# Peptides against a protein of PDB entry 5CWW: the designs that were tried, part 91

Target 1, 194 residues: chain A of PDB entry 5CWW
Amino acid sequence: VPKLQGPFDFDLNPEDEQDDEVELKDIYVIGEKPRVADLMRGEEEELEMMKEDQHNGLSLNIICLLSTSGQVKICLDIDGVEAQWLPPRSKNKRLFAPPPEPPSLLTFQTFDTLKPAEVTPDGWPMFSEDATSPYSFYVTHPAGITYISLTPWVFRLESELQSDSEAGTEFRIDLLAKGQGSERDRIFTQTRTQ

## One batch from the design tools (peptide; made by RFdiffusion4, then SolubleMPNN)

Design b2_p22_5_s3
Fold by OpenDDE base, seed 1:
Structure b2_p22_5_s3 (fold): chain B 194 residues (1-194), chain A 22 residues (1-22)
Amino acid sequence: as target 1 above (194 residues)
Amino acid sequence: SRTDQLAKKLAELVKKRKEERE
């Protein structure tokens, strides 16, 4: 049985957000690119497919959260939360290890996909995947559809994570943090039928 | 600023990942 992971602590969550104010409706997870070392344990056929799909993904899990109001939070799994399976019920009263510190997520970016006037009590935004890119997705709401792409920063961050040189890393990370972040494009807006 | 804190946290993450590979 998969262990339910959580609660998560959100690092750098906007100060103005009380935990009680954001009703989450959907979660979209982009899994980390498997490490080359982990690829060596896979079947040869999976190795060939991964060599061709040179899509250099991020070596971190990305957790996207969507609220009822159409707010998106892009979070990074900095602790490397692996899927934990419930340990088999060994009868030995294992000493209650102190509850593990809740895993921390780093809030990279928060933004809205809906205008305040578009938010409705019965209109629930939902995530949907983009089949053409693992780092792009859609937010669908009755009022409209928004395309989101993480590509503007994901590849730059991965480059820093994989770099053997410390030279200029701090500067480039600073530029990344100050950049525009994720791409957002409203691709469809529902016209109010008068 | 939040951006400065984000930059710091990302830099720490990068550092940590590099240390884990050594």
Scores: peptide ipSAE 0.615, ipTM 0.949, DockQ to the pose 0.781
Fold by OpenDDE base, seed 5:
Structure b2_p22_5_s3 (fold): chain B 194 residues (1-194), chain A 22 residues (1-22)
Amino acid sequence: as target 1 above (194 residues)
Amino acid sequence: SRTDQLAKKLAELVKKRKEERE
């Protein structure tokens, strides 16, 4: 039986966000690209196609959370959450191993897609995919549509994750953390016809 | 700052991933 995973612990959640105050409406998951080593167990033909595309992905799962207020939280799966199966009920009263610590998500970025005046109690923001890029998506709300792209930082982070050199890594990571982060563009705004 | 903490966590992640590949 697959084990239900969660709740997740959010590392580096904004101090002003009480976890209890954010009502989530939607979740968008960008799965990690399979490592070449894991792909080698499959058909050789898929390997050649992935070699060309390998440079454009992140070796981490990304979990995007969307609140009722249109807040987007971009989280990184730093623990590598794998599908866990419930261990077979072995009768041995093994000492209650402390419950495994819940997996942690690292909050990379939090931002709003709606203006305060656009937030409504009955609003239903939703994620939708961008067919042209796995690292871009849309947030759709009755008030408007926002395009989001993770590409400005994903490639840089992956480059550091795959680099064999430690030289300058701390500096580049610092720049990445302090940078603009994700691209955000309001592509449509609904005009209230009074 | 939050960004400093984020940088630290990301650096730790990078280090961990490199160690796992060696």
Scores: peptide ipSAE 0.615, ipTM 0.949, DockQ to the pose 0.787
Fold by OpenDDE base, seed 4:
Structure b2_p22_5_s3 (fold): chain B 194 residues (1-194), chain A 22 residues (1-22)
Amino acid sequence: as target 1 above (194 residues)
Amino acid sequence: SRTDQLAKKLAELVKKRKEERE
């Protein structure tokens, strides 16, 4: 039986957001690119083919959270949360291991997809995938549809994660952190038929 | 700033990942 993971601690959550104040409606997870080292020899060939595809995925899981208000939170799984299975109910090992520290998610970016006037109590924003890119997705709401792409920073971050050189890394990361982050574009707005 | 903290944490992550490969 798969183990339910969580709760997660959110690192660098916006100061104005108490974790308890954000009602989540949807979650969108972008799985990490498989590590070459974890791939068997037969998968190495597939990975080499995937390496040629310029879309080298991030070697981190990305967890996107969507609130009732249309707020999107982009989080990075910095701890490398792997799928855990419930240990077989073997009776005895009450490993009183201190509850493992809850895995931490690094809040990379938070932004709104809805204007305040578009937020409704009965609104139900949802994620939907972009079939053309694993790092792009949509937020759909009755008021409109917003396209989101993580590709601009994901590529750069992965480049740093995979780089053998430390030269300039700090500078480039600083630029990443201070940059615009994710691409966001409202592609559709529902015209209120008055 | 939040961005400075983010940069720091990302840098730490990058460093950690590099050390793990070595």
Scores: peptide ipSAE 0.615, ipTM 0.949, DockQ to the pose 0.788
Fold by OpenDDE base, seed 3:
Structure b2_p22_5_s3 (fold): chain B 194 residues (1-194), chain A 22 residues (1-22)
Amino acid sequence: as target 1 above (194 residues)
Amino acid sequence: SRTDQLAKKLAELVKKRKEERE
């Protein structure tokens, strides 16, 4: 049985977000690109499946959170949270190990997909994948559909993560942090037939 | 600023990943 992971600490969460006020409705995870070195140790079959996903992906997991109000939070797994399985129910040694420090997520970007007037009590925003790109997805709501793409910054961040040189890295990261971030486009709006 | 802090955290991450490969 997979172990439920969490709670997560959110680094650089917007100060105005009272953690208690954001009701999460959906989570969308973009898995990290496997490291070639880790692939070489894996079964040959896993290598072939991963070669087809030769898309220049990020070597970090991305966790997207969606609130009831249609707010999207893009988080980076900086600690490298691995899938954990529940230990087999063997015997009673409650090793009271101090609870490990909760894994931290770095909040990269937060934005809204709905206008305030579009937010309804019965509205249920959901993530859906884009079959054409692993770093693009949709937020669907009865009021409309929003396309989101992480491609504008993902490639740049990965380039820095894979760089052997520190020359210019600080400057390029500063530009990335100050940039526009993710692409966002409302592709459909439902007109209420009055 | 938040963006300065973000840049710092990302730079630290890049540095850490580089050190792990060396």
Scores: peptide ipSAE 0.614, ipTM 0.949, DockQ to the pose 0.790

Design b2_p22_5_s4
Fold by OpenDDE base, seed 2:
Structure b2_p22_5_s4 (fold): chain B 194 residues (1-194), chain A 22 residues (1-22)
Amino acid sequence: as target 1 above (194 residues)
Amino acid sequence: SRTEELAKKLAELVEKRKKERE
C-alpha cells in the first residue's frame, strides 16, 4: 500500500500567500529523468536511447500545483521524494521513529492562467499533459485553455546540476532565478456569447 | 529578495548534486 506522502513544506512560498488561502484543484507531476548511473546497469540498447534522452530531462521531480483561481505553482523536489510504501505490518511495533522531516518543495515559479474576471467560484481548472513534450502541459478551464512549457529553463537548470565547473554557475543561477522563463500562452478563450 | 533567496536555494541544490557525484 502506498504511503500517503505530505504535507509538503513549501520553501520560498510567496509571502503574500497564506497557506490556508490556496485551494488546490489539481496536481501535475513531472518525474525526474532516470540517473545515468542507474541506466548503466541496463542493456546497451537502453543506454543508447537514454543518451539521446539524456539531454532532454531534469534530474529533479517537478510538482505543479493548480488552484481554484487558476494559479499555477511550479515546485522542485529538492529532497528527492521517493515513493514510500507502508512497511508490511510487521508485529514488531518499531518505536515510532520521529516522523521524517517533511519533504521540502522549492517554489520555483508562480503565475496565473486566468484573468481576475475569469475566476469563478464554480470554476474547475485542470491539468492535462502535452503528448509532444514531458515538460509542457495545458491548464483547462471553462474560460479557456492555457499552454505552459517549462522547457526554456529546465535545460538550463539541468546543465547547472550536471556541470563540473563552478565558473559562471552563480551568474547563470541568478539568471534562472530572475527569469524563470516558463512559456505561458492562452491558446483558447471561451467567448461569452452575450 | 525572493529572487535572491531562490538563487541561493538553487545554488545549494547545485552544490548538493555536485557532492553526490563525487
Scores: peptide ipSAE 0.605, ipTM 0.947, DockQ to the pose 0.765
Fold by OpenDDE base, seed 1:
Structure b2_p22_5_s4 (fold): chain B 194 residues (1-194), chain A 22 residues (1-22)
Amino acid sequence: as target 1 above (194 residues)
Amino acid sequence: SRTEELAKKLAELVEKRKKERE
């Protein structure tokens, strides 16, 4: 039985957001690309395909959160939360192990997909995947559809994560923090039938 | 600032990953 993971602690959550104020409606998870070392158990052909694709993926899980208001939060799994299975009912559960520290997510970016006038109480925004890119997706709402792409910063972040050089790392990280560079484009807007 | 804290957290993450590869 898969272990239900949570609650998550959100690091660097916007100060103005009380946890109780954001009603989450949907979650979209972009899984990390497997490490080359983990691929060594696969067939050689799968290894070659994955090597080519490895240059374009992030070695972190990305968790996207969507609120009723159309707010998107992009969070990074910095602790590497793996799918945990419930430990077998070993009788000797040390009942007194301190509860494990909740896994932390790093809030990388927060942005809106709806204008205030488009927000409705019954409006349920939803995520949908982009089949053409693992780091792109759509937010669908009755008011419109927004395309989102994380590709501009994902590549840069992965480059830093895989870099063996410390030269310029601080500068490039500062640039990432200042300008995350997620693409956001409204591709469809529902015309109000007057 | 939030930006500075984010940069710090990202830097820590990068360092953590480097240590894991050694």
Scores: peptide ipSAE 0.605, ipTM 0.947, DockQ to the pose 0.776
Fold by OpenDDE base, seed 3:
Structure b2_p22_5_s4 (fold): chain B 194 residues (1-194), chain A 22 residues (1-22)
Amino acid sequence: as target 1 above (194 residues)
Amino acid sequence: SRTEELAKKLAELVEKRKKERE
């Protein structure tokens, strides 16, 4: 049985967001691309499947959170949360290890997909995948559909994570922090037929 | 600032990954 992972601690949440005010409706996870070195230890079959997905991905999990208001929060899994399974119910291990520190997510970016006038109490925004890109997705709502792409910064971040050189790293990281550059485009707006 | 803190956290992550490869 899969172990429920969480709660997550959110690093660098916007100060104005009272944790109690954001009702989450959906979660979209973009899994990390395995490192070639880690793949070499895996079964040959998994290596072949991953070689075909030659698209340079991020070596971090990305967790996207969607609120009732259509706010998207892009979080990075900096601790490398792996899928955990419930330990077999061994009756006797009474040793309650102290609860591990909750894993932290780094809030990279937050933005809205709906205008304030489009937010309705009965509105249910949802994530949906883009079949053409692993780092692009849609937010669907009765008011409209918004295309989102993380590709503008994902490659840049990965290049820093894989770099052996410290030259220019500080400067490039500062640019990432100042301007994340996720694409956001409303591709469809529902016209209310009066 | 939030941006400075984000930059710091990203830098720490990059350094951590670098050390793991050495």
Scores: peptide ipSAE 0.604, ipTM 0.947, DockQ to the pose 0.780
Fold by OpenDDE base, seed 5:
Structure b2_p22_5_s4 (fold): chain B 194 residues (1-194), chain A 22 residues (1-22)
Amino acid sequence: as target 1 above (194 residues)
Amino acid sequence: SRTEELAKKLAELVEKRKKERE
């Protein structure tokens, strides 16, 4: 039986955001690209195609959260949440190992897709995929549609994750933290017909 | 600052991944 995973703890939530105040409406998950080592267990032909594409992904799951207000949180799965199965009920009263600490998500970036005046109580913002890129998506709301791309930073982060050199790593990480650089573009705005 | 904390967490992640590859 699959184990229901969660709740997740969020690291580095904005200080001003009380977790209790943010009503989530949608979740968008960008799965990690399989590591070459994991793919090597498969057919060799798929490996050659993936070597060219291996430079084009993040070896972390990304969890995007969307609030009723149109706020997007980009979270990184730093623990590597894998599918867990319920252990077989062995009758032996094994000492209840303390429940494993809930997996943590690192809040990488938070931004708004709606202006304050566009936020409505009955508004239902939703994620939708971009068929052209796994690291791009749309936020749709009655007030408008916003294009989001994580590509400006995702490859830089992956480069650090795969780097064997410590030279300059601290500096580049600091740049990532200061300027995450997700693209955000309002591609459509609904004109209120007065 | 939040930025410094984020940088620290990212650095820890990078180091963790590096150790997993050794």
Scores: peptide ipSAE 0.606, ipTM 0.947, DockQ to the pose 0.770

Design b2_p22_6_s2
Fold by OpenDDE base, seed 3:
Structure b2_p22_6_s2 (fold): chain B 194 residues (1-194), chain A 22 residues (1-22)
Amino acid sequence: as target 1 above (194 residues)
Amino acid sequence: SERTKLLAEKLAALVEKRKAER
């Protein structure tokens, strides 16, 4: 049985976001690209198919959070949270080790997909995948559909994570922090039929 | 912004950590 993970600490949460003010409605997880070393333990044929997909992925999990208001929060799993399973019911009273520090998620970017006038109490925004890209998705709401792409910064961040050189790294990271560069396009707006 | 600076520092630390693990 999978173990429930969390709570997560949100590093760099917006100062104005009181935890009580943001009602989360949906979560969208983009899994990290598998490590080649971990794949080498599997069948070689599965390795070749995964290699092509690996070249274009981020070596971090991305956790997207969606609020009732249509706010999207993009978080990075900096600690590398692995799927945990419930330990088998071993009778051994393991001494209560102090609860490990909660894993941290780094809040990379926050943005809105709805205008204030489009936010409704009964509105339920939802994530949906883009079949054409693992780093693109949609936010669907009765008011409309918003396309989101993380591709512009994902590639750049991965390049830094895989770089053997320190030259220019600080500068490029500063650019990532200043301008995260997620694409956000409203592709459909519901016309109010009067 | 101060937040941007902190984000850059966190990302830099992550990059350095990953480099040290290789």
Scores: peptide ipSAE 0.608, ipTM 0.947, DockQ to the pose 0.793
Fold by OpenDDE base, seed 1:
Structure b2_p22_6_s2 (fold): chain B 194 residues (1-194), chain A 22 residues (1-22)
Amino acid sequence: as target 1 above (194 residues)
Amino acid sequence: SERTKLLAEKLAALVEKRKAER
C-alpha cells in the first residue's frame, strides 16, 4: 500500500507567506530523469535513446504548487523523496524510531500567473502538461492561460549537479539563485464582455 | 537579497552532496 507522504517542510518559503493562508488547488510533479545506472538494466536500444535524453533533464524531482490566487511555487526535492510503501506488518515491536524528519522541499521560485484583478474567490487554476517538453506546462484559469517553461535554468542546474569540476560552480550557482529565469507567457486572455 | 544568498547556499550544498554520492 502506498504511504501518504507529507507534510512537507518548505525551505526558503517567502516570509510573508503563512502556510495556512495559501490554499493549494493543484500540484504538478516533474519526475527526475532516471540515472544511467538505473538504465543499465534495460534493453541496449532503450539505453542508447535514453543516453541522448539524459542530457535533457534534471536529476531532481520538481514539485510545482498552484494556489487559488494563481501563484505558482516551484520546489526542488533535495532529499530525494522516493515512493514509500507501508512497511510490512512485521510483528516486531516498532522500536519508536524518532519520527523521520519531514522531507524538505527547497522553494526555488515563486511567481504569479494572474493579475490581482483576475483573482476570484471561486477561481480554479489548474496545471496541464506540455506534450512538447517535460519541463514546460500551462496554468489554465477562467481569466486566461499562461505558458511556463523551466528549461532556462533546469539544464544549468543539471550541469552543476553532474560537473566534476568545482571551478566556477559558486559563481554559476549564484547566477541561478539571482535569476532563475523561468519563462512565463500569457498565451490567452479571456475578454471580459462588459 | 538575503533569500537569494540562502538559496545559493542551499543549491551549493545540493551540488556538493550529489558530487559526494558519485
Scores: peptide ipSAE 0.608, ipTM 0.947, DockQ to the pose 0.772
Fold by OpenDDE base, seed 4:
Structure b2_p22_6_s2 (fold): chain B 194 residues (1-194), chain A 22 residues (1-22)
Amino acid sequence: as target 1 above (194 residues)
Amino acid sequence: SERTKLLAEKLAALVEKRKAER
């Protein structure tokens, strides 16, 4: 039986956001691309195809959170939360290992998809995937549709994670932290027909 | 911002951790 994972601790939440104030409506998970090393047991042909896919992916899960207000939080699974299964009911009193520290999500970026005037109490924003890219998605709300792409920074972050060179890493990470660079484009706005 | 600095530090730590695991 799959184990429900969570709660997650959020690291680097915006100072102004009390976790209790953000009503989450939807979650969108972008799964990590498998590491080449984990694939080495596959057929060589699968390995080549997967290497090409890996160059285009992040070796971290990305957890996108969507609030009622249309706020998107982009979180990185830095702990590498793997799918956990409920331990078999072995009768042995496994010493309650102190509950493992809850896995932490690193809040990479937070942004709004709605203007304050578009936020409604009964609004129900939802994620939807973009079939053209695993790192792009849409936020749909009655007020409009926003396209989001993480592509601009995902590749850069993965490059750092896979780099054997320390040269310039600090500088590039600083640029990632400052710029973040997610694309956000309102592709549709519902005109209230008065 | 202070948050940006902390984010950079955490990302750097992540990168170093991943390098050490290779």
Scores: peptide ipSAE 0.609, ipTM 0.947, DockQ to the pose 0.771
Fold by OpenDDE base, seed 5:
Structure b2_p22_6_s2 (fold): chain B 194 residues (1-194), chain A 22 residues (1-22)
Amino acid sequence: as target 1 above (194 residues)
Amino acid sequence: SERTKLLAEKLAALVEKRKAER
């Protein structure tokens, strides 16, 4: 039986956001780039297509959260949440190891896709994928459609995760923290037919 | 900001963790 995962702890959640104030409407998960070693179990053809795309992925899961207000939270799975199965009920009273700490998500970035005047109580924003890029997606709301791309920072973060050099790492990480650099573009706005 | 500093520290810790796992 698969173990139900959660609740997740949100590290560095904005101080001004009480968990009770943000109604989530949708979740979009960008899976980590599969490790080449895990792909070796697949057909050789999938390995070749993945080699070309291999240089542009993040070795972390990204979890995007969308609120009723059109707020997007970009979270990083820093713990590497794997599918867990319920351990077989071994009758051995192994000492209750303290329940494992709930997996933490690092809140990397938060931004709005709607103007305050576009927010409605019955709003139903939704994520949709971009078939052309694994790190781009759309937020669709009755008021409009917003394109989002994580590409500008994903590559930079992955470069640090894969770097063997400590030289300049602190400076580059500071730049990532100061300016995440997600692209956000409103591609469509619904004109209110008054 | 304090949040930016904390985020940088968390990212740095993540980088070091991943480096140690390789």
Scores: peptide ipSAE 0.609, ipTM 0.947, DockQ to the pose 0.760

Design b2_p22_6_s3
Fold by OpenDDE base, seed 3:
Order: sequence, then structure tokens, then C-alpha cells
Structure b2_p22_6_s3 (fold): chain B 194 residues (1-194), chain A 22 residues (1-22)
Amino acid sequence: as target 1 above (194 residues)
Amino acid sequence: SERTKKLAEKLAELVRRRKAER
């Protein structure tokens, strides 16, 4: 049985967000691309299928959280949260190891997909994948549909993670942190038929 | 902002760590 991982600590969560106030409705996970070195240990057939998806992905998991208000939180798994399985119920070693520090997620960006007037108590925003890009998705709500793309900053971050040079890295990371640069576009708005 | 600075520092540390593991 998979171990429930969490609660996650949200590193650099916005100060104004009381953790208790954000009701989450949906989670969208963009898995890290396997490292080529790890792929080389797999069966050759799986290697060919993954080579064709030459889309420069991020070597980090991205966890997107969606609130009832249509707020999207983009989090990075910096620590590399591996899928943990429940240890087999071996009866005897109640070594109360101190609970491991809860895994932390780095809050990269937070933004709204709904206008304040579009937020309803019965609103149920949901994530939907974009079949054309692993780093793009939709937020669907009765009020409308918002397209989101992480591609602009994902590429830049991965280029720094894979770079052998330290030259200019600090500057480019500072620009990344300041700009973030996720695309957000409302592609559909529900017209209230009077 | 102070938050942006901390974000940049954490991202920079991640990059350094990943480079050291290679």
C-alpha cells in the first residue's frame, strides 16, 4: 500500500495565506523526467519511447494545488519525494524514531484563475491536462476555462540545473525568481444567459 | 521582495547541489 506522503510543509508560502484558510479541491502533478543515467539501467525498449519525447522537461516534480477560489499554487519538489511504501507490519520495532521532518515543497508561484465575482461557494475548479504539452494544463470552472503554461520558466530552470558552468547562473536564477513567467490565459468565459 | 530573494537563494542552492552530484 502506498504510504500517504504528507502533510507537506510549504516553504516560502505567501505570508498572507493562513494554511487553514485554503481549501484545496484538486492536485495536478507533473512528474520529473527520468535522468538519462537512470534510463540506461532500464530495458532498451523503454529508452526508445522516452527519447522521442525530446521535450526538455524539468528534473524536478512539479506539484500544482488548486483551491475552491480558483487559486493555483505551483510547488517544486526540491527534496525529491520518492514514493514511500508502508513498511510491512513487522510487529516488534517500535523504535520511535523521531518522526522524519515532513517533506517540504518550495512554493514557486501563486496566482488566481477566477475573478472575485466568479468565486462561488459551490464552485468546483478542476485541473485538466493539455495533450500538447506536459507542462501546460487547464483550470476548468463553471465561470470559465483558464489555460496555464509553465514552459517559459521550466526550460530556464532546467538549463541551469543541467549547466556545467556557474557563469551567470546567479543572475539568471534571480531573474527566474522575480519573473517566474507562467502563462495564464482565459480561453473561455461562460456567458450568463439572462 | 524578501520572499523573492529567499526563493532565488533556494533555487541557487538547488542548482549548486545538483552540479555537485554530477
Scores: peptide ipSAE 0.612, ipTM 0.948, DockQ to the pose 0.812
Fold by OpenDDE base, seed 5:
Structure b2_p22_6_s3 (fold): chain B 194 residues (1-194), chain A 22 residues (1-22)
Amino acid sequence: as target 1 above (194 residues)
Amino acid sequence: SERTKKLAEKLAELVRRRKAER
């Protein structure tokens, strides 16, 4: 039986965000790029196509959270949450090992897709995929549509994760943390017909 | 910000951990 995972603890939430104040409406998950070693169990032909594409992706799951206010929270699965199965009910009273600590998500970035005046109590912001890129998506709301791309930082972070050199890593990570660099573009705004 | 510093530290730790697992 699959184990229900969660709740997740959010690490580095903005200091001003009380977790209780943010009503989540949608979740968008960008799965980690399959490791070449995991792909080697499949057909060799898929491996050659993936070698060319091997430079495109992140070896971490990304969890995007969308609030009622149109706030997007980009979280990184640092722990690598894998599908867990309920252990078989062995009758042996093994000492209840303390439940494993809940997996933590690292809050990488937060930003708004709506202006304060566009936020409505009955608004239903939703994620939608971009068919052209796994690291780009849309936030749709009655007030408008916002394009989001994670590509500006995803490849930089992956480069650090894949680098054999520590030279300059700290500096580049500091720049990444300061800039993040997700693209955000309002592609459509609903004009209120007065 | 202090948050940015902590984020950088956690990302740096992640990078170190991932490199050690290879």
Scores: peptide ipSAE 0.612, ipTM 0.948, DockQ to the pose 0.799
Fold by OpenDDE base, seed 2:
Structure b2_p22_6_s3 (fold): chain B 194 residues (1-194), chain A 22 residues (1-22)
Amino acid sequence: as target 1 above (194 residues)
Amino acid sequence: SERTKKLAEKLAELVRRRKAER
């Protein structure tokens, strides 16, 4: 049985967000790219497919959170949250190890997909995947559909994570933090037939 | 912003950590 994970601590949450104010409606998780070292145990054909895929993924899990207001929060799993399974009911009550420190998520970016006038109390925004890219997705709402792509900054961040040189890393990370580079396009807007 | 600066610092630390693990 999977263990319920959370609550997560949000590192660098916007100061104006009280934790109690954001009602989450949906979660979208983009799993980390498998480590090459773990794949070296696989068949040679799997290695070739993964070499091409090796250039196109982030070595971190991304957790996207969607609020009732259509706010998207992009979080990075910096601690490497592993799927925890409930230990088999072994009769040995191993003493309550202090609860492991709650996993921390780094809040990378927060943005809205809805205009204030489009937010409704009965609104139900939802994530849906983009079949063409693991780092792109849609937010659907009765008011419209927004396309989101993380690809621009995912590539840059992974390049820094995989670089052998520290030269210019600080500068590029500063640019990444400032620009955050997610694409956001409203692809459909529901016209209220008056 | 101060937040952006802190984000950059956290990302830089992440990069350093990942490089040290290799």
Scores: peptide ipSAE 0.614, ipTM 0.948, DockQ to the pose 0.767
Fold by OpenDDE base, seed 1:
Structure b2_p22_6_s3 (fold): chain B 194 residues (1-194), chain A 22 residues (1-22)
Amino acid sequence: as target 1 above (194 residues)
Amino acid sequence: SERTKKLAEKLAELVRRRKAER
């Protein structure tokens, strides 16, 4: 049985945001790219195809959160939260280890997909995947559809994570933190029928 | 912003940690 994980702590959550104020409606998870070493158990053909694709993925899970208001939070799994299974019912009363510290998510970016006038109490924004890119997705709301791409900063962050050199890393990370660089484009807007 | 600075610090720490695990 999969273990329900949580609560998560959100590191660097916006200071003005009380946890109780944001009604989450949807979650979109972009799994980390498999490490080359983990791929060695696969067939050689899958290994070659994955090596070419290896240049374009992040070695971190990304957790996207969507609120009723159309706010998107992009969070990084910095602790590497793996799928935990409930331990087999071993009859031995294992000493209740103190509850593990709740896993932390790093809030990388927060942005809105809706204008204030488009927010409705019954509006249910939803995530949907982009079949063309693992790091792109859509937010669908009755008021419109927004395309989101994480590709610009994902590539840069992975480059730093994979770099053997520390030279310039701090500077480039500072640029990432300042610019973030998620693409956001409203591809459809529902015309109010007068 | 102070948040941006903290974000950069956390990302830099992550990068350092990942490099040390290799």
Scores: peptide ipSAE 0.613, ipTM 0.948, DockQ to the pose 0.802

